Peptides against a protein of PDB entry 2AUS. Designs and how they scored, part 50

Target 1, 323 residues: chain A of PDB entry 2AUS
Amino acid sequence: ADIKREVIVKDDKAETNPKWGFPPDKRPIELHIQYGVINLDKPPGPTSHEVVAWIKRILNLEKAGHGGTLDPKVSGVLPVALERATRVVQALLPAGKEYVALMHLHGDVPEDKIRAVMKEFEGEIIQRPPLRSAVKRRLRTRKVYYIEILEIDGRDVLFRVGVEAGTYIRSLIHHIGLALGVGAHMAELRRTRSGPFKEDETLVTLHDLVDYYHFWKEDGIEEYIRKAIQPMEKAVEHLPKIWIKDSAVAAVAHGANLTVPGIVKLNAGIKKGDLVAIMTLKDELVALGKAMMSTQEMIERSKGIAVDVEKVFMPRDWYPKLW

## One batch from the design tools (peptide; aimed at target 1 L102 E151 R190)

Design b2_p21_5_s3 (made by RFdiffusion4, then SolubleMPNN; from b2_p21_5, 11 letters changed)
Fold by OpenDDE base, seed 3:
Structure b2_p21_5_s3 (fold): chain B 323 residues (1-323), chain A 21 residues (1-21)
Amino acid sequence: as target 1 above (323 residues)
Amino acid sequence: SAAEAAARARFDELLARARAR
């Protein structure tokens, strides 16, 4: 999520009509909810599916989806995309994750050895998915981006860990325990980050959502529920972006592929096959799609399919048909 | 379970200690 991407301008004369669309910060509360994502603090105990079902009941929603399963016992950051934003969770599945974990050692180990061995687990690790995973149980590599030891107290090691999507912290702790020679298990786990969603002022509980919905419906106070829901555009902040002309928005909103002439600006470093977010010049999410060209090809070419549009989010009527 | 409650309490204790530094 923290990768700053350069923005390359292809058309510096492109303007946007202020009367078209609904920028994230200007959506009426009902529309904001329809295109919202909650940064939920999932409690320990319930499944991620149960929590999504509760949110739908609390907020009187037909549809919602989560940005990546947390086990029942695992607490913390669970992005929950609402209604028309539900499908934006696909952008969060491949996103990096951060956790705080409590590892319990099965024997006494000097602190210097704990620190040294845990440092060796930064980088590429080999894992086998657990039996309960929908992922085929083949050995695979995963990246551990960083390990930060927070506390060492006897046999208890509290640490922060940044990992590639689908890294199993339980398996990591097991392997650390083996490398320490005493064995270890995961005593507790909290997710502190899922892509652009982190522990910050936007993190809300199920209780907060009950209260905030009540304040809106019974007292007419929308401020709390508005703050508790992030715009769906938040869920794509970590993706490479392509910004398009107003004249291209309606076509993409109808499911047409993005062609090179529609591009105004784009992030550097897009590769063929990357998941990209197609944005308006007002930073509204139009669609997600697969890049069919690199950034360089999108700059150099005058024509061709730049993005194979997979998921449209924007309504068809927010921008006029100029085709 | 009592063991799960103890692990949670220990996690919360150590996390509070880490945040106070």
Scores: peptide ipSAE 0.587, ipTM 0.957, DockQ to the pose 0.952
OpenDDE base, seeds 1, 2, 4, 5: peptide ipSAE 0.583, 0.580, 0.571, 0.569; ipTM 0.956, 0.955, 0.955, 0.954

Design b2_p21_6 (made by RFdiffusion4)
Pose (drawn by RFdiffusion4):
Parts: C-alpha cells; structure tokens; sequence
Structure b2_p21_6 (pose): chain A 309 residues (1-127, 142-323), chain P 21 residues (1-21)
C-alpha cells in the first residue's frame, strides 16, 4: 500500500490560481471539519458503529463513517471520515492494514515450529492475502505478532487457521490495529477524550488549534492511492458531475491501469473525486481525448472552482 | 472467564508497550 508512486508531468506549464479552493491544510475550521477525517484510536468495548455515533454527538455532526470495521474488543486505528468527506473511506479498500495480535496456543508447541508455521501463512488465505507476519514475542503458549493484510482480512480467522496448522488449536486473546492505509500510530492518532476536550476548547474557549490538529484533511485518506492532477479549468466540470477527460490532466502517477481506483486532485492537492481509471497512465499521456476516469464520487463542492457564465 | 480476559488484556498491553520501545 505504502509504495511511493512516480509522478509523471504531462503539462509542465499548468498553474493554479490561489483564488480558487484552498490548500488542504488551510481550510477555515468549519470547512476543515466538513472535509475531514479523524485518525481515531478506538478503545476496546464499543462497536465501530457506536464509536462513530459518539463522534457525531461529540462534534455535533450530521454524517460520519469509519474506514474498516473493528470488532468491539479490538482497539486501534479507526479512520472516521466526517460530513462531506464521509465516503472518502472508500479510498482505503485498496490500501492494506496492519495489526498487532496476541495469540494464545491451546497446547505446547516448540518455538521453532511456531515460527516455521507462521511464516508459511504469508501470501494467500481463504476465509485475502497476508503481506507479512512478524513474530514479536513467544512466551510459552502466548505469541505476540504483527501482521499486514489486505482489507477485509479477518485476523480471528487467520489465528484460528494457524491453530489448526499447529494441531494444538489457537485463540485470539487480543487485537489492535496499528495501520489502516495511510493512517498509523503517529501524532494524528487521537482518542475520544481528546476529541471531546478539544471540541470544548473550540466551542467554549474559542481556540480552534486543538480540534484542528485532531482532524485531518480528507486528502489524508488518499495518500496511498494513485492520483491524477487536473487543470483548474477541468475541476469545475468534474465538480459538476462530468467524467474526467484526458485534456484536463496535468500530471499523474505511473502504474495506473484501467479499472484502478484513482483520486482526482487539483493542483493544490485537494481531493476532487474518486473514480475508476478508464485508461492506463501511458494512454493518458499519449491520447489527446477520451474519458480518462469514470467518476464514482465527487467531494469538492461546486463553489471552489466555479463555472462562470 | 472475565478474569481471564482481563489477564490477557493487561498482558497484551504490557507486551505491546515493551515492543513499542
């Protein structure tokens, strides 16, 4: 997921006018929240659905959604997209996820076999692909390990299968997500307590600094997604519901294949929309016309890059 | 059963803090 993609510039002269839109990290606080995402450290106990409901009550929001469900007892990274950026969690499906898990073996097994068997579970699995498994600690029947997986991978099922392969059986004692696409345990990971307090600092004390840092621009959700940057003049057509045509492309990532989920970005690096690539990168460079992206969801409001009559 | 779950919760947190260092 976190492979740095090469950027290919097709129109080296394209410029963006600062009058239109906003750099993503410079939105007025209200707009920042309307188009924000929270990198939330989900506490054990509530369902992911319940956590989102609490967040909507805390932030007095109309809409919100999480990216990748965590079960009630699972803690960790839970991206929660807000308001107008609610659907941006779609961008996380192609990106992977990472967990730290504690596996309790129902029988004694030599460490040698445990490491050997765990390694064999990398690659593909039926229940999804397991990118990597790193054993952190093996203390008796307790195995602590880090695992990177494709989205939708049930870790409980993975541990159960490891238990079968070892014949002794296995139980997942605890699980914590450490990564969900570009969201990880860094300075942007916040708790529900921080969110409530920072919201009070803003609405009661008039200080926006803390609630601002607790909420990320929605563009964070597409950091690991192939991108196509378009001219200012092309943003309006897309913002108004048109698919993206090739003439509007300024630069794009290498490796885009037909059918890939892509992010359409302004030259300010704001998220305009998510869509499916109808052409490859090379076709987008060589061709002068045609639909480059079948737009599935538009995020940018019509007001930022307006059509003037 | 609840005490066992609590035990593994505390153990997991301690191990996780250890390996975060």
Amino acid sequence: ADIKREVIVKDDKAETNPKWGFPPDKRPIELHIQYGVINLDKPPGPTSHEVVAWIKRILNLEKAGHGGTLDPKVSGVLPVALERATRVVQALLPAGKEYVALMHLHGDVPEDKIRAVMKEFEGEIIQRKVYYIEILEIDGRDVLFRVGVEAGTYIRSLIHHIGLALGVGAHMAELRRTRSGPFKEDETLVTLHDLVDYYHFWKEDGIEEYIRKAIQPMEKAVEHLPKIWIKDSAVAAVAHGANLTVPGIVKLNAGIKKGDLVAIMTLKDELVALGKAMMSTQEMIERSKGIAVDVEKVFMPRDWYPKLW
Amino acid sequence: EEELEEYYREKFEELLEKHKE

Design b2_p21_6_s1 (made by RFdiffusion4, then SolubleMPNN; from b2_p21_6, 12 letters changed)
Fold by OpenDDE base, seed 3:
Structure b2_p21_6_s1 (fold): chain B 323 residues (1-323), chain A 21 residues (1-21)
Amino acid sequence: as target 1 above (323 residues)
Amino acid sequence: SAAEEERYRRLFEERYAEHKK
């Protein structure tokens, strides 16, 4: 859910120096890559780890990480964070997902009954992780945000599904099949969304990356590779944000916790314990951290630790030390 | 079977491509 979060301004007089930092749209190509995320169309066949290894080879990278495993047979949206941005994938793990699935029924069921039963699976469902999952096999609730049936052809049902992170579509299809009384299995699965990353003009293949890297290195054309890589800030669009003063940026970039006086503006609805993105006034990602206060506490208090900084992304030298 | 998997893959690719338009 793209929940539009209200922005509350705490300091309306705060200005930012245009000479400090590197806004996402103003990074040189090398720096853009160092702080980049690829919206990869993962092919079916390879593991998510193999695909990350290939990207590292193609783009001559030291480090990369993916925004949530896709099974070998599953295609589609795999965010791959590069180099200095590698750790931003942690922001994508809890993000909602969308899939298109092909479900095959093991018996004949009237279309009206298929539609009725599948609609009942919208909302909260109880799941047990599959045996192959490294996750403890405890029963847990998960949210199915929506099910959209795209097509029914006899025993084959093509549908779109929006789900909470860590919902197993294979298990959902199994339970739908049980509810229909005939059984079912997942024939095909594609991920069409992972948080802010979706099937759009930013989605690129491994072949695209090969070509785009070649155009840059051999022909001096950077436009393609620049377009193929999103700024790391894209990977935190779905998180609640806190924007900080220029004077607070260097301290946070050095790993200091964010204190209340450093806050310029923030999203409404932050709770204690939430993962939050700490941003500059130029919408640069400084760090991820755990909120130690609610939005209301961050507004009302004059002092205290607002965010426990867990992961710094911004280099220490982008903003001056003003302490 | 590998043949069944390939059949489902093709069916999925064809039908999903139609619903993306």
Scores: peptide ipSAE 0.357, ipTM 0.909, DockQ to the pose 0.853
OpenDDE base, seeds 1, 2, 4, 5: peptide ipSAE 0.340, 0.347, 0.333, 0.340; ipTM 0.903, 0.906, 0.902, 0.902

Design b2_p21_6_s3 (made by RFdiffusion4, then SolubleMPNN; from b2_p21_6, 14 letters changed)
Fold by OpenDDE base, seed 3:
Structure b2_p21_6_s3 (fold): chain B 323 residues (1-323), chain A 21 residues (1-21)
Amino acid sequence: as target 1 above (323 residues)
Amino acid sequence: MAAEEERYRRLFAERVARHRA
């Protein structure tokens, strides 16, 4: 998620009209909610779907969606996209995840051996999806980016782990237990990161949301609910971006594909087939789409379809139709 | 089972809280 992407400028003379659009910092509270994502601290117990249903009830919303299922027993970072932002969760599904896990060993193992064996699980691992997963039970490779042992207390091992999307920590712990020769199980799990969303000051509980909504509706205080909701643009921070001319925004907002002449600047390293975020020069999310060209092709070509627009977020009226 | 899970949850909550800083 933290890959610094170079920004390549194609049109250094492109300007943006300050009167057009609604930058993330300038949205009225109602509009901010309509284009919001909550960094929810999911409690243990409920399903991710139940929690989304509760948020809709608390905030009086018609639609919401979550940025990747947490098991009922798993707590922590659950991004919940609201209303018009609901579909932005597609950007979060492929994002890297971090967890803190408590592993319980089924036998006594020297601490040095625990540390050595767990270090060997950094890198590529082979996993089989659990029976309860909707995913076909095929063997698949996944990346473990890092394992950080936080505490060892006899048979209890607390560790932080960064993983590729769809890595099963329960399966990882099972394999670690096998490698240690004693067996192990996952005692507890918390997700501490989902792409750009982490455990920070933006993390809120369901109780916080109840209180903050009350402060807004009954007391007229919008500050708390405004801080509790992140702009939808937060949910695409980890994606490759393409920034477009003001004259191209309305066409893309109407569902037209992005053509090369509309590009002002773009991230390096875009490949054909990548999910990309189409942004205004004010860092507003216009749409998500599939790159039809590489970064290099988008630089070198004067024409052609750069992005197949899949999901429009921006309203059609935020920018004028200039065609 | 249930009592052990509750014990692990308490230990986890305490430990995770210490390592969030």
Scores: peptide ipSAE 0.057, ipTM 0.684, DockQ to the pose 0.847
OpenDDE base, seeds 1, 2, 4, 5: peptide ipSAE 0.042, 0.024, 0.009, 0.024; ipTM 0.713, 0.626, 0.542, 0.534

Design b2_p21_6_s4 (made by RFdiffusion4, then SolubleMPNN; from b2_p21_6, 12 letters changed)
Fold by OpenDDE base, seed 5:
Structure b2_p21_6_s4 (fold): chain B 323 residues (1-323), chain A 21 residues (1-21)
Amino acid sequence: as target 1 above (323 residues)
Amino acid sequence: MAALEEEYRRYFRERLERLRK
């Protein structure tokens, strides 16, 4: 998520009308909820689906979706996209994850050997999805970005791990245990990060949501529920962005593909086939789409389809039709 | 697990019933 992407400006004279759209930080509370994502601290016990169903009941919502399943026993960061933002979870599913895990070893192993073997699991690993996964049980490669041992107490190893999306920490711990020669199991697991969502001031419990909704509906205090819900744009912070002219916004909001003349600025390093966020000059999410050109092609070309628009988020009426 | 899940389910049912009144 923290990939600082360079911003390349194509049109330095492009201005935006301040009267058009609803910037993320200026949405009325009802509209903020309609385009919101909760950074939920999922409790241990319930399924991710049950938690989403509870949020829908707490907040009186018709639709919601989560940014990647946490097992019942697993706590921590579960992004829950609300109402019109529900489909933004597509941006979060492929995002990297961080966990804190407690591994219990089934035998005594010298600390130096634990540290050495766990370091060897940084990089590419082969995993098979667990039986309970909706994913086909084919062997697949996954990247472990880092392993940081926090504490070793005899047979208990507390560690932080950054992983590619769909890496199974339970399987990682099993393989570490095999490599150590004693076996191991996952005692505890907490997800501390899901793409742009982490353990910070935006992390809220289900109890917080109940109380904050009560403060809004019964006491007229919007502040708490407003802070408990992030704008949907938070869920795309880790994606490469393309910022478009005001004149292009309404067309894209109607489902038209983004053409090169509509681009004002863009991130460096976009490749053909990448998932990209199409943004207004006010950092409003218009749509998600597939890049049909590289960043370089989008700079050099005067015409053509830059982005195949897959999912529109912005309402059609936020910007005027200028065609 | 089942106990904590049931506790949360109970807590949320009771709170949701209060919010609907």
Scores: peptide ipSAE 0.020, ipTM 0.448, DockQ to the pose 0.034
OpenDDE base, seeds 1, 2, 3, 4: peptide ipSAE 0.017, 0.016, 0.017, 0.008; ipTM 0.561, 0.545, 0.574, 0.483; seed 1 fails the geometry check

Design b2_p21_7_s1 (made by RFdiffusion4, then SolubleMPNN; its pose is not in this set)
Fold by OpenDDE base, seed 5:
Structure b2_p21_7_s1 (fold): chain B 323 residues (1-323), chain A 21 residues (1-21)
Amino acid sequence: as target 1 above (323 residues)
Amino acid sequence: SLIDEFRARAERLRAELEALL
């Protein structure tokens, strides 16, 4: 998520009307909630679905969805998209994840051997999804981006791990235990990152949400609940972006495909078939879509469909129809 | 230790949830 993509400017003279739209930092509290994502510290015990149901009850919401299941026993970063932002969770499913894991070894292993073997699990690994997974139980490759050993205490190994989406840390620990020759199990697991969502000042508990909602409803203090909810645009920070003219926004908000003339600037490295975020010049999320062209084709071409629009988020009336 | 702090953090979140239910 931290790789800054280069921004290529196609129209350096394109301006935006400050009267149109609602920039992420300028939404009234009710509108902010409708287009919000909570960086929830999921407690261990409940399912991700139970936690989403509780958030809906606490915040009096009609709809919410989570950015990727955490197992009941797993704590930490669970992005929960609210109301009109609910569908933004699709952007978080393919995002990289980080965890801190406590592995317990079933026998004594020298620390040097633990460190050496765990380093061999950086890179491509072969996994089979668990029985309880909705995913077809076929062998699949996954990337382990990094393993950082934090502490070793006898048979307990605390480590940080960065992984491709849908990597099973329990299966990784099982394979490490087999490679060490003693076996191992996952004692505790915490997700510390899901794409752009991490352990930072935006991380809130269910208890925090109860208190912050009461401060807003009973005391009229919106500050806490406002800080506890991130704008939906946070959930797409890791995607390649295309910024469009004000004149193109209403068409895309009506579900029209983005055409090349509507592009003001775009990220480098977009490939045909990539999930992209269509943004206003005020960094408002208009829609998610599938790139129908590469970045290079979007620069070189004067016409054609740049993005097949799949999910509209922006209301149709935030920008005027200029066609 | 970092291991003890890591376990203690999980237990705090369990206790906070139990107090909320």
Scores: peptide ipSAE 0.622, ipTM 0.956, DockQ to the pose 0.848
OpenDDE base, seeds 1, 2, 3, 4: peptide ipSAE 0.619, 0.620, 0.619, 0.616; ipTM 0.956, 0.956, 0.956, 0.956

Design b2_p21_7_s3 (made by RFdiffusion4, then SolubleMPNN; its pose is not in this set)
Fold by OpenDDE base, seed 3:
Structure b2_p21_7_s3 (fold): chain B 323 residues (1-323), chain A 21 residues (1-21)
Amino acid sequence: as target 1 above (323 residues)
Amino acid sequence: SLIDEFRARSERLRAELEALL
């Protein structure tokens, strides 16, 4: 999410019609909800699926999906994509994660040794997925981007950790405990970040959602529920983007692949096979797809399939058909 | 302590959930 991507302009003369589409900031409340993502503070206890089912009941929704499972005992940032945005969660699966963890040591260890050993776990680590994971139990490398010790109180160690997607904090803590020579376990875990979603003013509880929905439906006050729901475009902020001309939007919204002549601007560093977000010039999400070209190929070529369109989000009628 | 605040946050979220069920 924090990687600033350079924007390369391919067509500097491309204009957008202000009458077409629905920019994220201009959606009526009902449309905003249909294309929304909640930054939920998941309570400890329920499964991520149970929490999604409750949100659907609270907000009277047909569909919703979560941006990466939190274990029942794990609290914190759970992105929940709503209705027509439900499939945007696929963009969050590969995104980096941050956690705050409470590690309990099974013996006394000098603080200086705790700090020194935990610093050695920054970088590449080898993990085996736990038995309860849907992932095959093969050894795999994962990145620990950073470890920040927040507090040490005897055998209790509170720390922040930034990790590659699918890093198991419980396994990390087990290995830290082994390296310390005393053993350790994960006492508590909270997710503080999932890609672009973090602990900020957009983080809401299930209780907040009940109240905010009530204020809208019974009192006619939409402000709270509007703020509690982020536009689906938030869920793709961390992806490389390709912005397309108005005349290409309807074709992509019908499931046509993006061709090179449709590109107005794009992020640098796109590789063949990357997940990319196709955007309008008004920063509306049209679709997710697989890059079939690099950024350089998309600049140099006059024709060809730039993106294999996998998931369309934009309605077919927001932009006119120009074919 | 930050550890106490961390634990207290989890307990608040649990209590709020129990009040909704």
Scores: peptide ipSAE 0.619, ipTM 0.955, DockQ to the pose 0.883
OpenDDE base, seeds 1, 2, 4, 5: peptide ipSAE 0.615, 0.617, 0.616, 0.618; ipTM 0.955, 0.955, 0.955, 0.955

Design b2_p21_7_s4 (made by RFdiffusion4, then SolubleMPNN; its pose is not in this set)
Fold by OpenDDE base, seed 2:
Structure b2_p21_7_s4 (fold): chain B 323 residues (1-323), chain A 21 residues (1-21)
Amino acid sequence: as target 1 above (323 residues)
Amino acid sequence: SLIDEFRARSEALRARLAALL
């Protein structure tokens, strides 16, 4: 998620009208909530769906969705997209994840052997999805980006792990235990990262949301609930971006595909078929779509469909029709 | 220990949830 993408400018003279749109930090509180994402600290016990249902009740919302299921016993980072932003969660499903896990070994193993064997699980691993997953139980490769051992206390091993989306930490721990020759199980698991969402000052509890909603509704203090909700644009920070002219915004907001003349600037390294975020020059999310060209093709070509628009977020009236 | 702190954080979240319900 921390890959700094180069920005290539195609039109250095393109300006934006300050009267049009609602930049992420300039939305009235009701509009901010309608286009919001909560970085929730999910408690252990409830399902991710039960927690989303509670947030909807606490904040008096009609719709919400989560950025990737955590099992009932798993705590930590659960992005919850609100109302009109609900479908932004599709950008978070393929994103990398980080966890802190407590592994319990079923026998005594020297610490040097634990460290050596766990290092061998960095890189490509073969996993079978668990019985409870909606995914067909075919063997599949997954990337383990890193394993960092935090503490070893006898048979208890606390470690941080960065993984490709849909890597099963329970299965990883089972295979580590087999490789150690004693067996192991997952005692506890916490998700510490889901794409751009991590353990930081934006992480809030269900209790924080109850209190902050009360302060807004009863005391007229919006500051706390405003800080507890991130703009939906946070949920696309890890995606490659394409910034468009003011004259192209209303067409894309009506569901038209993005054509090459509408592009002002774009990230390097976009490939055909990539999920991309279409942004205004004020960093407002207009839509998500599929790249129909590479970055290089979008620079070199004067015309053609650059992005097949799959999901519009921006209201149709924030920018004028200029076609 | 970091293990004890990790367990304690999870129990605190369980206890808070039980007090909210």
Scores: peptide ipSAE 0.559, ipTM 0.942, DockQ to the pose 0.898
OpenDDE base, seeds 1, 3, 4, 5: peptide ipSAE 0.557, 0.557, 0.550, 0.552; ipTM 0.942, 0.941, 0.941, 0.941

Design b2_p21_8 (made by RFdiffusion4)
Pose (drawn by RFdiffusion4):
Structure b2_p21_8 (pose): chain A 309 residues (1-127, 142-323), chain P 21 residues (1-21)
Amino acid sequence: ADIKREVIVKDDKAETNPKWGFPPDKRPIELHIQYGVINLDKPPGPTSHEVVAWIKRILNLEKAGHGGTLDPKVSGVLPVALERATRVVQALLPAGKEYVALMHLHGDVPEDKIRAVMKEFEGEIIQRKVYYIEILEIDGRDVLFRVGVEAGTYIRSLIHHIGLALGVGAHMAELRRTRSGPFKEDETLVTLHDLVDYYHFWKEDGIEEYIRKAIQPMEKAVEHLPKIWIKDSAVAAVAHGANLTVPGIVKLNAGIKKGDLVAIMTLKDELVALGKAMMSTQEMIERSKGIAVDVEKVFMPRDWYPKLW
Amino acid sequence: SAVTETGKEMLERYKETRAEE
């Protein structure tokens, strides 16, 4: 998921006017929240659905959604998209996820076999692909390991299968997500307590700095997604519901294939929309016309890059 | 690393729970 993509510039002269839109990290605090995502450290106990409900009550929001469900006892990275950016979690499906898990073996197994069997579970699995498995610690029947997987991969099922392969059986004692696409355990990971307190600092004490840092621009959710940057003049047509045509492309990522989920970005690097690529990167470069992206969801409001009559 | 430290804290909590039982 975190492969740096090459950028190919088709129109080297294209410029963006600062009058329109906002750099993503410079939105007024209300707009920042309307188009924000929280990198939340989910506590064990509540369901993911319940956590989102708590967040809506804390931030007094109308809408919110999480990206990738964590079970009630699972802690860790839970991206929670807010308000107008609620559906941006769709951008996380193609990005992978990482967990640290504690596996309790129901029988004694030599470390040699444990490491050998765990390794064989990399690649494909039926329940999804397992990118990597790294054993961190093996203490008796307890195995602590870090695993990277495709979205929708049930770690409980993976551990169960490892138990069968070892014949002794296995139980998942605990699980914590450490990565969900571009969201990881860094300075943006916040707790529900921080969120409540920072909200009070803002609404009661008038200080926006803390609630601002606790919420990321929605563009963070598309950091690992192939991107197509478009001219200022093309943003309005898309913001108003039109699919993206080739003439509007300024630059794009290499490796885009027909059918890929892409992010359409302004020259300020703001998220305009998510869509499916109807052409490849090379076709988008060589062709002068045609629909380049079948837009599935528009995020940018019509007001930022207006159509003037 | 922070991930490994967190993992070790998970293992410690599992061991303390078993000892209390």

Design b2_p21_8_s2 (made by RFdiffusion4, then SolubleMPNN; from b2_p21_8, 12 letters changed)
Fold by OpenDDE base, seed 5:
Structure b2_p21_8_s2 (fold): chain B 323 residues (1-323), chain A 21 residues (1-21)
Amino acid sequence: as target 1 above (323 residues)
Amino acid sequence: SAVEERGRAMLAAHRARRAAA
């Protein structure tokens, strides 16, 4: 998620009309909610689905979806996409995750050995999905980006871990315990990051949402509920982006594929087949799609389909038809 | 960091629960 992507400008003279669209910071509160994502602090106890159902009840919503399941006992960062933004979870599901984990060892192990063995689990690991997962129980590789030991207290090992999506920390801890020769189990787990969503000032509880919705509906105070909901564009910050001309926005919003002439600027390092975010020059999310060209091909070519548009988010009327 | 503080709080809470059990 923290990959700094270079921005390559293809058309330095392209301007945007300030009267068109609704920039993420300028949406009326109802529209902000319709295109919102909550950085929820999921409590321990409920399932991620139960929590989504509660948010729908609290905020009087028809639709919502979450950016990646947390087990009932696991707390922390659960992005919940609302209403018209619900489908933005497609961008969050494959995003990297961070956890704080407490591992309990079943025997005494020297601290130096704990540190050495845990460092060997950085990189590619082989995992089998647990029995209760909706995922086919095939062996698969997953990347552990980093393991940072925060504290060792006898048999209790507190660590921070960054992982590829769908890495099972419980399974990781089990394998670490086997490698240490004493066995281990996961005592505590909290997710501290899901792609662009972190433990920061945007993290809110279910109780906060109840109170903030009440302040809006009963007292007319929008500030709290506005702050508690992030724009859907937050959920795509980690994706490679393509910024398009105002004249291309309405066509893409109607589900037309993005063609090369519509591109104003784009991130470096886009590969064919990548999930990309199509943005306006005001950083509004138009659509998600599959790159049909590399960044280099999108620069060098004068024509052709750059992005196969899969999911439109922007309403068709925010920008005029200019084709 | 906020993550480290959260982790330390989790460990402290875990220790307290084990001592009370």
Scores: peptide ipSAE 0.357, ipTM 0.885, DockQ to the pose 0.904
OpenDDE base, seeds 1, 2, 3, 4: peptide ipSAE 0.348, 0.350, 0.355, 0.345; ipTM 0.884, 0.881, 0.885, 0.879

